Peptides against a protein of PDB entry 5EIB. Designs and how they scored, part 304

Target 1, 366 residues: chain A of PDB entry 5EIB
Amino acid sequence: VDLEPGTMDSVRSGPFGQIFRPDNFVFGQSGAGNNWAKGHYTEGAELVDSVLDVVRKESESCDCLQGFQLTHSLGGGTGSGMGTLLISKIREEYPDRIMNTFSVMPSPKVSDTVVEPYNATLSVHQLVENTDETYCIDNEALYDICFRTLKLTTPTYGDLNHLVSATMSGVTTCLRFPGQLNADLRKLAVNMVPFPRLHFFMPGFAPLTSRGSQQYRALTVPELTQQMFDSKNMMAACDPRHGRYLTVAAIFRGRMSMKEVDEQMLNVQNKNSSYFVEWIPNNVKTAVCDIPPRGLKMSATFIGNSTAIQELFKRISEQFTAMFRRKAFLHWYTGEGMDEMEFTEAESNMNDLVSEYQQYQDATAD
Target 2, 366 residues: chain A of PDB entry 5EIB as posed
Amino acid sequence: VDLEPGTMDSVRSGPFGQIFRPDNFVFGQSGAGNNWAKGHYTEGAELVDSVLDVVRKESESCDCLQGFQLTHSLGGGTGSGMGTLLISKIREEYPDRIMNTFSVMPSPKVSDTVVEPYNATLSVHQLVENTDETYSIDNEALYDICFRTLKLTTPTYGDLNHLVSATMSGVTTCLRFPGQLNADLRKLAVNMVPFPRLHFFMPGFAPLTSRGSQQYRALTVPELTQQMFDSKNMMAACDPRHGRYLTVAAIFRGRMSMKEVDEQMLNVQNKNSSYFVEWIPNNVKTAVCDIPPRGLKMSATFIGNSTAIQELFKRISEQFTAMFRRKAFLHWYTGEGMDEMEFTEAESNMNDLVSEYQQYQDATAD

## One batch from the design tools (peptide; made by RFdiffusion4, then SolubleMPNN)

Design b2_p27_4_s4 (from b2_p27_4, 12 letters changed)
Fold by OpenDDE base, seed 4:
Structure b2_p27_4_s4 (fold): chain B 366 residues (1-366), chain A 27 residues (1-27)
Amino acid sequence: as target 1 above (366 residues)
Amino acid sequence: SSIIELFVGLGPFGSTLLELYMEDLYS
């Protein structure tokens, strides 16, 4: 779904365009212009019913619908505004289904769009209320990985997208292959989300590879396990050592010993025991899929529900507050029918979320 | 069991993301 037709034409003409039904391409004539309000209340609102009709049709064709996965950018007006509108409308129509999102967080390192903090904050407010699971894919982290870890002098969107795709493929492994841990979205939610509002995940991937770069070094299970828990491998710009893990899932892919994986996972938990909450028993889950990702012999994907995710929200909040205090560009949003109170409510809810994470970070077993 | 996947507002670079993701899914 896009408000700009050019993106859809690119997908249709691409190598996988034939996988999608023609009717599943829904597009507008005018973009949201990086404005959440245009995506949510005007341009996006005009298109939402057409998208819902497609969703209904696809839902009716499913024998057993688990739920929805929505991939969107929180920096752009369409992904943020229309994306969250769709989430709200789908949630209303399918309240018993899981809503899972891959939410790409904006960063000034990647984009010069000044209003991205508004779009992100307004989106996070919606995601807190209307999603069951949200993978935070942070452009800040992606850029830092490309620049610092992969030694790319000028990271491209292709480089970032390679990391995103690897992460998305990794976290969806258990959903795509039968007999795995977290084989459905509801089981994932039960295992990963101990508190309904605290459903924002830090994804991580090992090994980190750039597009076109071959890793000449064979990774071992111990190396994968260590890298997967390293802050440098996180796709959210947070240091897990600054918080505590509520829950963790690890997904290993490739031909490896389950015994070795279990041993290494136990070792890494013991080594990092201070960074786990002690009051949630059995809060680390491990899956092994024998099918490696493309071009790799083995990989590990990390899903962390950590209180350290508050670092991401604090970054966005600080950027938001710096603009909002100046009333910078507010007229672009209010002119689309938004009230200034919606900004204050979104800021408040995100700050409440940060406070909730901090509360559970500081909580000890009695 | 089925999951409905939506891709919303990924912009010009979203096509590349979708292609890469689909390559990973169908490899």
Scores: peptide ipSAE 0.550, ipTM 0.932, DockQ to the pose 0.840
Fold by OpenDDE base, seed 1:
Structure b2_p27_4_s4 (fold): chain B 366 residues (1-366), chain A 27 residues (1-27)
Amino acid sequence: as target 1 above (366 residues)
Amino acid sequence: SSIIELFVGLGPFGSTLLELYMEDLYS
C-alpha cells in the first residue's frame, strides 16, 4: 500500500511482483509528502476503505486468521499516517486478532526529513493503543551496525534493508515453520508481552559480519549467542545494559544441537543476569529451526522486550519537543484537519510509556 | 493458520526491502 503510484510500479516490475495478487496493490494518486496528517486524515483516509476491502477479502479466504503484520516507516507520511490509520481500522473490525508491526524508526543519520519526529511520535501514540506487538527497527541502530560492525564507509538504504529483511525473516521463522516455539502470534504475545502497553521489541540478528571477515569466520552456536546479546547487535538504538529485559525470545536457524543451544542460552542469561528482571520466571524462550536462512549455515534472531527501549522513545521525544516548542511546521499538519492537541496527547502518551518502562525497570521482587 | 501481511508506505527504497524479505521467505 502506498499513496505514491511509483512505488507500486517498482514492486510490480520486480522479481516478486507476480507473488502479489494484482488486486492487493492499493495506491493513491498523491503522496503524503512526509506528513502524518495527510496519511491519517486526508489522502490516506480516502484510500483506507479500498485497503480494508482487500483485507476483508483476504480474511474471508483464510480458514484460521491469526492476525495481521504491518511493515511501515514511521518517518514517512504514508507509512506513519496511513499505516496507523489502517492499524486502527483493522483493530476496530478485528478486535480479537493480533496486530503485529515492523515499525521502522526514523533517524537524522539516515534521512534529512525534518518532520520525522512528528510522524514518529504521532505513530507511536497509535501503536501503543492499537498494536499487540511492535518490532522497533531503528534506522539509527541499522546505520551504526552498517558503519561500525559491517565496516561500510557509506551505508546505503540497501545495506539497511538487508538487515531489516534478515531480522523480519528471523522473527517470522516460528510462524512459517510448524512445531516451533511461538508458532502463532498470540503465543508470541503471551510469551513476550507481560504488560499490554509494553509491547515494543528490540530485535537483533546474528551473525553480523563484515565482508572482509566473512570468509574466515566459523559460525558456532556460542558465537551466535554471544553476538545476539551484544548491545552493538541490537536493531534498536538502545543499550540493554541500561535497562532490564522483561522477556526474551531467541530463534536459531540451521542444523545445530538443541543441547548446545540450551547450554549457551543458559550461559548467556547467567552472564547477563543483572540485565533481566528477576520477578518474571522463565522469561527467556528459545526456538530452533533446522532450516537455515539463505546464504548462511546458521543464524540467530533476537527479540527483546527491554526497559532500555525507553532510550529510543526519549530520543524521538527530545527531537519532537524541540520542534513542537517552536511550532515548527505545525501548519502543515493543522491544515490537513489535525488539532494541535493531538500532538500534545501523543507526546504525553509516549512520555507515559517511557515512565512505565522505568517503573518496571526499578521494580524489585518483593 | 494464516497471517495477513501489509506493507505500507515503504517508499522508493521499500521495494528493495520487500524483495529482500521475499527472497528470504521463498528461498
Scores: peptide ipSAE 0.549, ipTM 0.933, DockQ to the pose 0.822
Fold by OpenDDE base, seed 3:
Structure b2_p27_4_s4 (fold): chain B 366 residues (1-366), chain A 27 residues (1-27)
Amino acid sequence: as target 1 above (366 residues)
Amino acid sequence: SSIIELFVGLGPFGSTLLELYMEDLYS
């Protein structure tokens, strides 16, 4: 779904364009222009019913619908504004279904779009209320991984997208292959989300290896396990050492010993025990899928529900506040039918979320 | 059991993301 026709044409002309039903391509005539309000109240609102019709049709074709997965950018007006509108509308129509999102967080390191903090803050406000699970894929972290870990001098959107796709594939592995841990979205939510509002995940992927080092690196379970818990491998720009894990899931892919995986997962938990809350028992889940990802013998995908995620929200909040205090570009949003109060409400809710994470970070076992 | 996947506002570069993701799914 896009408000810009050109994006849809690229997908249609791509190698997988034939996999999609023609009716599943919904697009507008006018883009959101990086404005959340255009995505949410005007241009996106005009298109949302057409998308909902497609969703209904697809839902009717499902024998047992678990829920929805929405991938969107929080920096752009369509992904942020229309994406959150769709989430809201789908939630209203399917209140008993799981809403899962892959939400790409904006970063000044990746984009020069000045209003991205508004789009992100307004989106987070919606995601707090209307999603059950949100994978925070942070362009800040992706850029840093590409630059520092992968040794890419000039990271491209293509480089970032490789990380995103690998992560998405990794986290959805359990949903795609029967008999795995977290085989459905609801089970994943139960295992990963101990508190309803605290459903924002820090994803990670291993192996992350520079092209120059790939040839020399033997992929082992210990190496994957060590790397997935490394702060430098987090796809959200947060240091897990500054917070505590509420819950963790690790998804291993490839032919490996389950015993070895369990041993290494136990070892890494013990080494990092200070970074876990002690009052949530059995808060680390491990899955192994025998099917490796394309081009790799084995991989591991990390899903962390950490109170350190507040660092991401604080970053966005600081950027938001710096703009909002100056009333910078507000007229672009209010002109699309938004109230200035919606900005204040969104800011407040995000700050409340940060406070909630901090509360649970500081909580001790009674 | 099925999951409906939506890709919203990925922009010009999002097509590459979708392609890469689909390659991983159907590989």
Scores: peptide ipSAE 0.542, ipTM 0.931, DockQ to the pose 0.822
Fold by OpenDDE base, seed 5:
Parts: structure tokens; sequence; C-alpha cells
Structure b2_p27_4_s4 (fold): chain B 366 residues (1-366), chain A 27 residues (1-27)
């Protein structure tokens, strides 16, 4: 779905364009101009019914619908505004289904779009209320991985997208292969989300290796296990050492010993025990899929529900506040029918979310 | 059991993400 027809044409003409049904391409003509309000109240609102018709049709074709997965950017007006509108509308029609998102967080390191903090904050406000699970894929973290870990001097969107793709593929492994841990979205939510509002995940992927070192690196279960818990491997710009894990899932892919995986996972938990809450028993889940990712013998994907995610929200909030205090570009949003009160409500809800994470970070076993 | 996947507003560079993701899923 896009408000810009040129994007849809690129996807349709691409190598995988034929995987999608032709009627599942829904697009507008005017774009959102990086404005959340255009995506949510005007341009996106005009298109949303057409998307919902497609969703209903696809839902009717499913024998057993688990839920929805939405991938979107929170920096752009379409992904942020229309994406969250769709989430809201789908939630209204399918309240008993799981809503899962891959939400790409904006960063000034990647984009010069000045209004991204508005789009992100307004989106987070919607995601807190209307999603069950949200993978926070942070462009700042992706950029830092590309630059520092992968040794790319000038990271491109292509480089970032490789990390996003690898992560998305990793986290969806359990959903794609039968008999795995978290084989359905609801089970994943039960395992990962102990508190309904605290459903924002820090994804991570291993191995992350520079092109120059790939040839010399032996991929082992101990190395994968160590790397997936390393802050440098997190796809969200948060340091897990500054918070505590509420829940963790680890998804290993490739031919490896389950025994070795279990041993290494136990070792890493024990080594990092100070970074876990002690009052949630059995809060680490491990899955092993024998099917490796393309081009790798083995990988590990990390899903962390950590109170350290508040660092991401604080960053966005600080950027938002700096703009909103000046009423910078506010007329672009209000001109689309948005009320200024919605900005303050969104800011407040995000700050409340940060406070909730901090509360559980500081909580002790009663 | 089925999951409906939506890709919304990925922009011009998002097409590459979708391609890479689909390549990983269907390879």
Amino acid sequence: as target 1 above (366 residues)
Amino acid sequence: SSIIELFVGLGPFGSTLLELYMEDLYS
C-alpha cells in the first residue's frame, strides 16, 4: 500500500511483483508529503476503505486467520499516518486478531526530513493502543551497525534494508516453519508481552560481520549466542545494559545441536542475570529451526522486550518537544484537519509509556 | 493458520526491502 503510485510500480515490476495478487496493490495519486496528518486524515483516509476491502477479501480466504503484520516507516507520512489509520481500522473490525508491526523508527542520521519526530510520536501514540506486538527497527541503530560494525563508510538505504530484511526473516521464522516455538502470533504475544502496553521489542541479528572479516569467521553457537545479546547487534538504538529484559526470545537457524544451544543460552542468561527481571519466571524462550537463512550456515535472531527501549522513545520525544515548543511546521498538520491537542496527547502517552518501562525496570519481586 | 501481511508507505527505497525480504522467504 502506498499513496505514491511510483513506489507500487517499482514493486510490481520487481522480481517478486508476481507474488502479490494484482488486486492487493492499493495506491493513491497524491502522496502524503511526509505528513502524518495527510496519511491519517486526508489522502490516506480516502484510500483506507479500498485497503480494508482487500483485507476483508484476504481474511475471507483464510481458513484460520491468526492476525495481521504491518511493515511501515514512522518517518514518512504514508507509513506513519496511513499505516496507523489502517491499524486502527483493522483493530476495530478484527478485535480478536493479533496486530503485529515492523515499525521503522526515523533518525536524523539517515533522513533530513525535519518533521519525522512528529510522524513518529503521532504513530507511537497509535501503536501503544492498537498493536499487540511492535518490532522497533531503528534507522539510527541500523546506520550505526553499518558504519561501525560492517565498516561501511557511507551506509545506503540498501545496506540498511539488508539488516531489516534479515531481522524480519529471522523473527518470522517461527511463524513460517511448523513445530517451532511461537508458531503463532498469539503464542508469541503471550510469551513476549507480560503487560499489554509494553509490547515494543528490540530485535537483533547475528552474525553481523564486515565484508573483510567474513572469510575468517567461523560461525559457532557460542559466538552467535554472545553476539545476539551484544548491544552492538541490536536493531534499536538502546543499550540493554541500561535496562532490564522483561522477556526474550532467541531464534536459531541452521543445523546445530539443540543441547549446545540450550547450554549457551543458559550461560548467557546467567552471565547477564543482572539485566533480567527476576520476577518473571522462564522469561527466555529459545527456538531452533534447521533451515538456515540464505547465504549463511547459521544465524540467531533476538527479540527482546527490554525496559531499555525507553531510550528510543526518549530520543524521539526530545526531538518532538524541540519542534513542538516552536510550533515548527504545525500548520502543515492542522491544515489537514488535525487538532493541536492530538500532539499533546501523543507526547503525553509516549512519556507515560517511558514511565511505565521505568517502573517495571525498578520493580522488585514482592 | 494464516497471517495477512501489509506493507505500507515504504517509499521508493522500500521496494528493495520488500524484494530482499521476499527473497529470504521464498529462497
Scores: peptide ipSAE 0.553, ipTM 0.934, DockQ to the pose 0.803; fails the geometry check

Design b2_p27_5_s1 (from b2_p27_5, 8 letters changed)
Fold by OpenDDE base, seed 3:
Structure b2_p27_5_s1 (fold): chain B 366 residues (1-366), chain A 27 residues (1-27)
Amino acid sequence: as target 1 above (366 residues)
Amino acid sequence: SALDAKIAAARAKRAALEAAAAAAAAA
């Protein structure tokens, strides 16, 4: 789905374009112009019914519909505005189904789009209320991984999207292979989301290796375990050491010893025990899939629900507040029919979310 | 739904703004 027609042709002409049904390509003509309000209330709202018709058709064809998975950017207008409109509409029609998102957070290091803080804040407000599980993929963190870890001097969107793709493949492993931990979206939610509003995850992937170092890298369970818990491998721009993990899932892929995995997972928990809440028992879950990802002997994917994710929301909030106090570009949104109150509501809800994370960070076992 | 009401309100407000802008451009 896009508000621009040219994106659909690029997907169709791509190496995997044929995996999608032609009738499932829904697109607009005018784009969102990086405006959440255009995505949510105008251009996107004109297109959303056509998307919902496709969603209904595909849902009816499912033998067992678990829920929905959306991939979108929060900095743009289409992914943010229309994406959150679609989430809300799907939630209204399917209130008993899981809503899962891969939400790409904007970064000033990656984009010069000045209104990204508005689009992100307005989107987070919708995600808090209307999603069950949100993987926070931060362009800041992706850029830093590309630059520092992968040794890419000038990271491109292609380089960032490669990390996103690896992460998405990793976190969905348990959904795609039978007999795994978190074999469905609801089980994942039960294991990962102890509090309904606190459903924002920091993902991580291992191995991440520069092209020049690939030949010298051993792929071992200890190395994967160490790397996936390393703060510099988090795909959300927060430091887990500044918060506490509420829950963690680790998904290993490849031929490895379950015993070795369990030993290394226990070791990493014990070494990092101060970074876990003590009042949530058995809050680390491990899965092993014998099928490696393409081109790797083994991998590990990390999913963390950490109170440190508040750093991401604080960054967005600070940027939002600095713009909103000046009413900078606000007329672009109000001109699409938005109320200024929706900005203050979104800001308030995001600040409440930050406060909730802090409360649980400071909570002790009674 | 509440969402449909918000969409309708936004569309109505946009239409009013567009009409006002058109009237101002014609004056």
Scores: peptide ipSAE 0.364, ipTM 0.848, DockQ to the pose 0.946
Fold by OpenDDE base, seed 5:
Structure b2_p27_5_s1 (fold): chain B 366 residues (1-366), chain A 27 residues (1-27)
Amino acid sequence: as target 1 above (366 residues)
Amino acid sequence: SALDAKIAAARAKRAALEAAAAAAAAA
């Protein structure tokens, strides 16, 4: 789905364009112009019914509909505005189904779109209320991984999207292969989301290796385990050491000893025990899938529900506040029929979310 | 729904703003 036809043509003409049904391409003629309000109330609202018709058709074809997965950006107008409109509309029609998102967080290092803080804040407000699971894919973190870890001098969107795809492939492993931990979206929610509003995940992937060091890297269970818990491997720009893990899932892929995985997972938990909440028993889950990713002997994917995710929301909030205080570009949103009150409500809800994470960070077992 | 009401309100407000802008440009 897009409000711009050119993006859909690029997907359709791409190497994987034939994987999607032609009738499932829904697109507008006028883009959102990086405006959440255009995506949510005007241009997106004109297109959303056509998307819902496709969603209904695909849902009716499912033998066992678990829920929905949305991939969107929070910096742009379409992904943010129309994406969150679509989430809300799907939630209204399918209130008992899981809403899962891969939400790409904006970064000033990657995009010059000045209104990204507005789009992100307005989107987070919707995600807090209308999603059950949200993978936070932070362009800040992706850029830093590309630059620092992968040793790419000038990271491109292609480089970032490669990390996104690896992460998405990793976190969906249990959904795609039978007999795994978190084999469905509801089980994932039960294991990962102890508190309904605290459903924002820090994903991570291992191995991440620069092209120059690939030949020297052994792929071992200890190395994968160490790397996936490293703050530098998080796809969200948060340091887990500044917070506490509420829940963790680790998904190993490839031929490896389950015993060795369990030993290494126990060791990393013990080593990092101060970074876990003690009042959630058995809050680390491990899965092993015998099928490796293409081109790798083994991998590990990390999913963390950490109170450190508040660093991401604080960054967005600070940027939002700096713009909103001066009413910068606000007329672009109010011109689409939005009220300024919607901005203050979104800001307040995001700040409440930060406060909730902090409360659980500071909580001790009685 | 509450969402439909918000969408309708936003559309109405946009239309009013556009009409006001058109009237101001014609004056």
Scores: peptide ipSAE 0.376, ipTM 0.854, DockQ to the pose 0.969
Fold by OpenDDE base, seed 2:
Structure b2_p27_5_s1 (fold): chain B 366 residues (1-366), chain A 27 residues (1-27)
Amino acid sequence: as target 1 above (366 residues)
Amino acid sequence: SALDAKIAAARAKRAALEAAAAAAAAA
């Protein structure tokens, strides 16, 4: 789905464009112009019914519909505005199904689009209310991984999207292969989301290795375990050491000893015990899939529900506040029929979310 | 739905703003 036809043509002409049904390409003509309000209330609202018709058709063809997965950017007008409109509309029609998102967070390091803080804040407000689980994929973290870990001098969108695709492949492993922990979206939500509003995940993928060192690096369970818990390996620009894990899932892929995995997972928890809440029992879950990802002997994917995710929301909130106080570009949104109150409500809800994470960070076992 | 009401309200407000802008440009 897109409000611009050119993006759909790129997908269709891509290496995997033929895996999608032609009738499932729904697109507009006018675009959103990086405006959430165009995506949500005008251009997107004109297209949404045609998308819902496709969603209904595909949902009816499912033997067992678990839920929906949306991949979108929160910086752009289509992904943010229309994406959150779709989430709301799908939730209204399918209130008993899981809403899962891969939400790409904007960063000034990657984009110069000045209104991204508005689009992100307005989107986060919708995600808090209308998703069950959200993977926070932060362009800032992706850029930093590319630069620091992968030793790319000038990270490209291709480099960032490679990390996104690896992460998405990792977190969906249990859904795609039988006999795994979190084999359905609902079980994942039950295991990862102790409180309904605190459903924002910090993903990570290992191994991440620079091209220059790749030939010298052994892929071992200890190295994967160490890397996936490293703050520098998180796909959200948060330091887990500044917060506490509410829940963690680790998904190992490849032929490895379950015993070794369990030992290393226990060791990393013990070493990092101060970064876990004590009042959620069995809050670390491990899965092993014998099928490695393409081109790797083994991998590990990390999913963390950490109170440190508040750093991401604080960053967006600070940028939002700096613009909103000046009413900078606000007329672009109000011109689409939005009220300034909707900005204040979105800011408030995101700040409340930050406060909730902080409350549970500071909570002790009674 | 509440969402449909918000969409309708936004569209109405946009149309009013566009009409006002058109009137101001014609004056």
Scores: peptide ipSAE 0.370, ipTM 0.848, DockQ to the pose 0.964
Fold by OpenDDE base, seed 1:
Structure b2_p27_5_s1 (fold): chain B 366 residues (1-366), chain A 27 residues (1-27)
Amino acid sequence: as target 1 above (366 residues)
Amino acid sequence: SALDAKIAAARAKRAALEAAAAAAAAA
């Protein structure tokens, strides 16, 4: 789904374009112009019923509908505005199904779109209320991984999207292969989300290795485990050492010893024990899938629910506040029929979310 | 739904703004 025809043509002409049914390509003509209000209330609202018709049709074809997975950007107008409209509409029609998102967080290092803080804040407000689990994929973190870890001098969207795809493949492993931990979306939510509003995850993927060093790096369970818990390996631009993990899931892929995985996972938890809440028992879950990713002997994917994620929301909030105080570009949104009050409500709800994370960070076992 | 009401309100407000802009341009 997109409000721009050109993006759909790119997907259709791509190496996997034939996997998608032609009738499942729903697109607008005018785009959202990086305006959340166009995505949510005008252009997106004109297209959403056509998308819902497709969603309904595909849902009826499922033997067992678990829920929905949306991949979208929070910086743009379509992914943010229309994406959150679609989430809300799907939640209204399917209130008992899981809503999962892969939400790409904006960064000034990656995009020159000045209004991204508005689009992101307005989107986070919707995600807090209408999703059950959200993977925070932060363009800031992706850029930093590409530059520092992968040694790419000029990271491209292709390089960032490669990390996104590896991460998405990793976190969905348990859903795609039988007999795994978190084998369904609801079980994932039960294991990962102890508090309904605190459903924003820090993903990570290992191995991440520069092209020049790939041939010299041994893929071992200890190395994967250490890299997976490294702050520099997080796909969200926050330091887990500045917060506490509420819950963690680790998904290993490839032929490895379950015993070695358990030993290494225990060792890394013990080493990082100060960064876990003590009042949630058994808050680390581990899965092993014998099927490696394509081109790798083994991998590990990390899913963290950490109070450190508040650093990401604080960054967005600071950028939002700096613009909103000046009423910068506000007329672009109000011109689409939005109320200025919706900005204040979204800012308030995101700040409340930050406060909730801080509260649970500071909570001790009684 | 509450969402449909918000969409309708936004559309109505947009239409009013467009009408006001058109009236101002004709004046």
Scores: peptide ipSAE 0.399, ipTM 0.865, DockQ to the pose 0.968

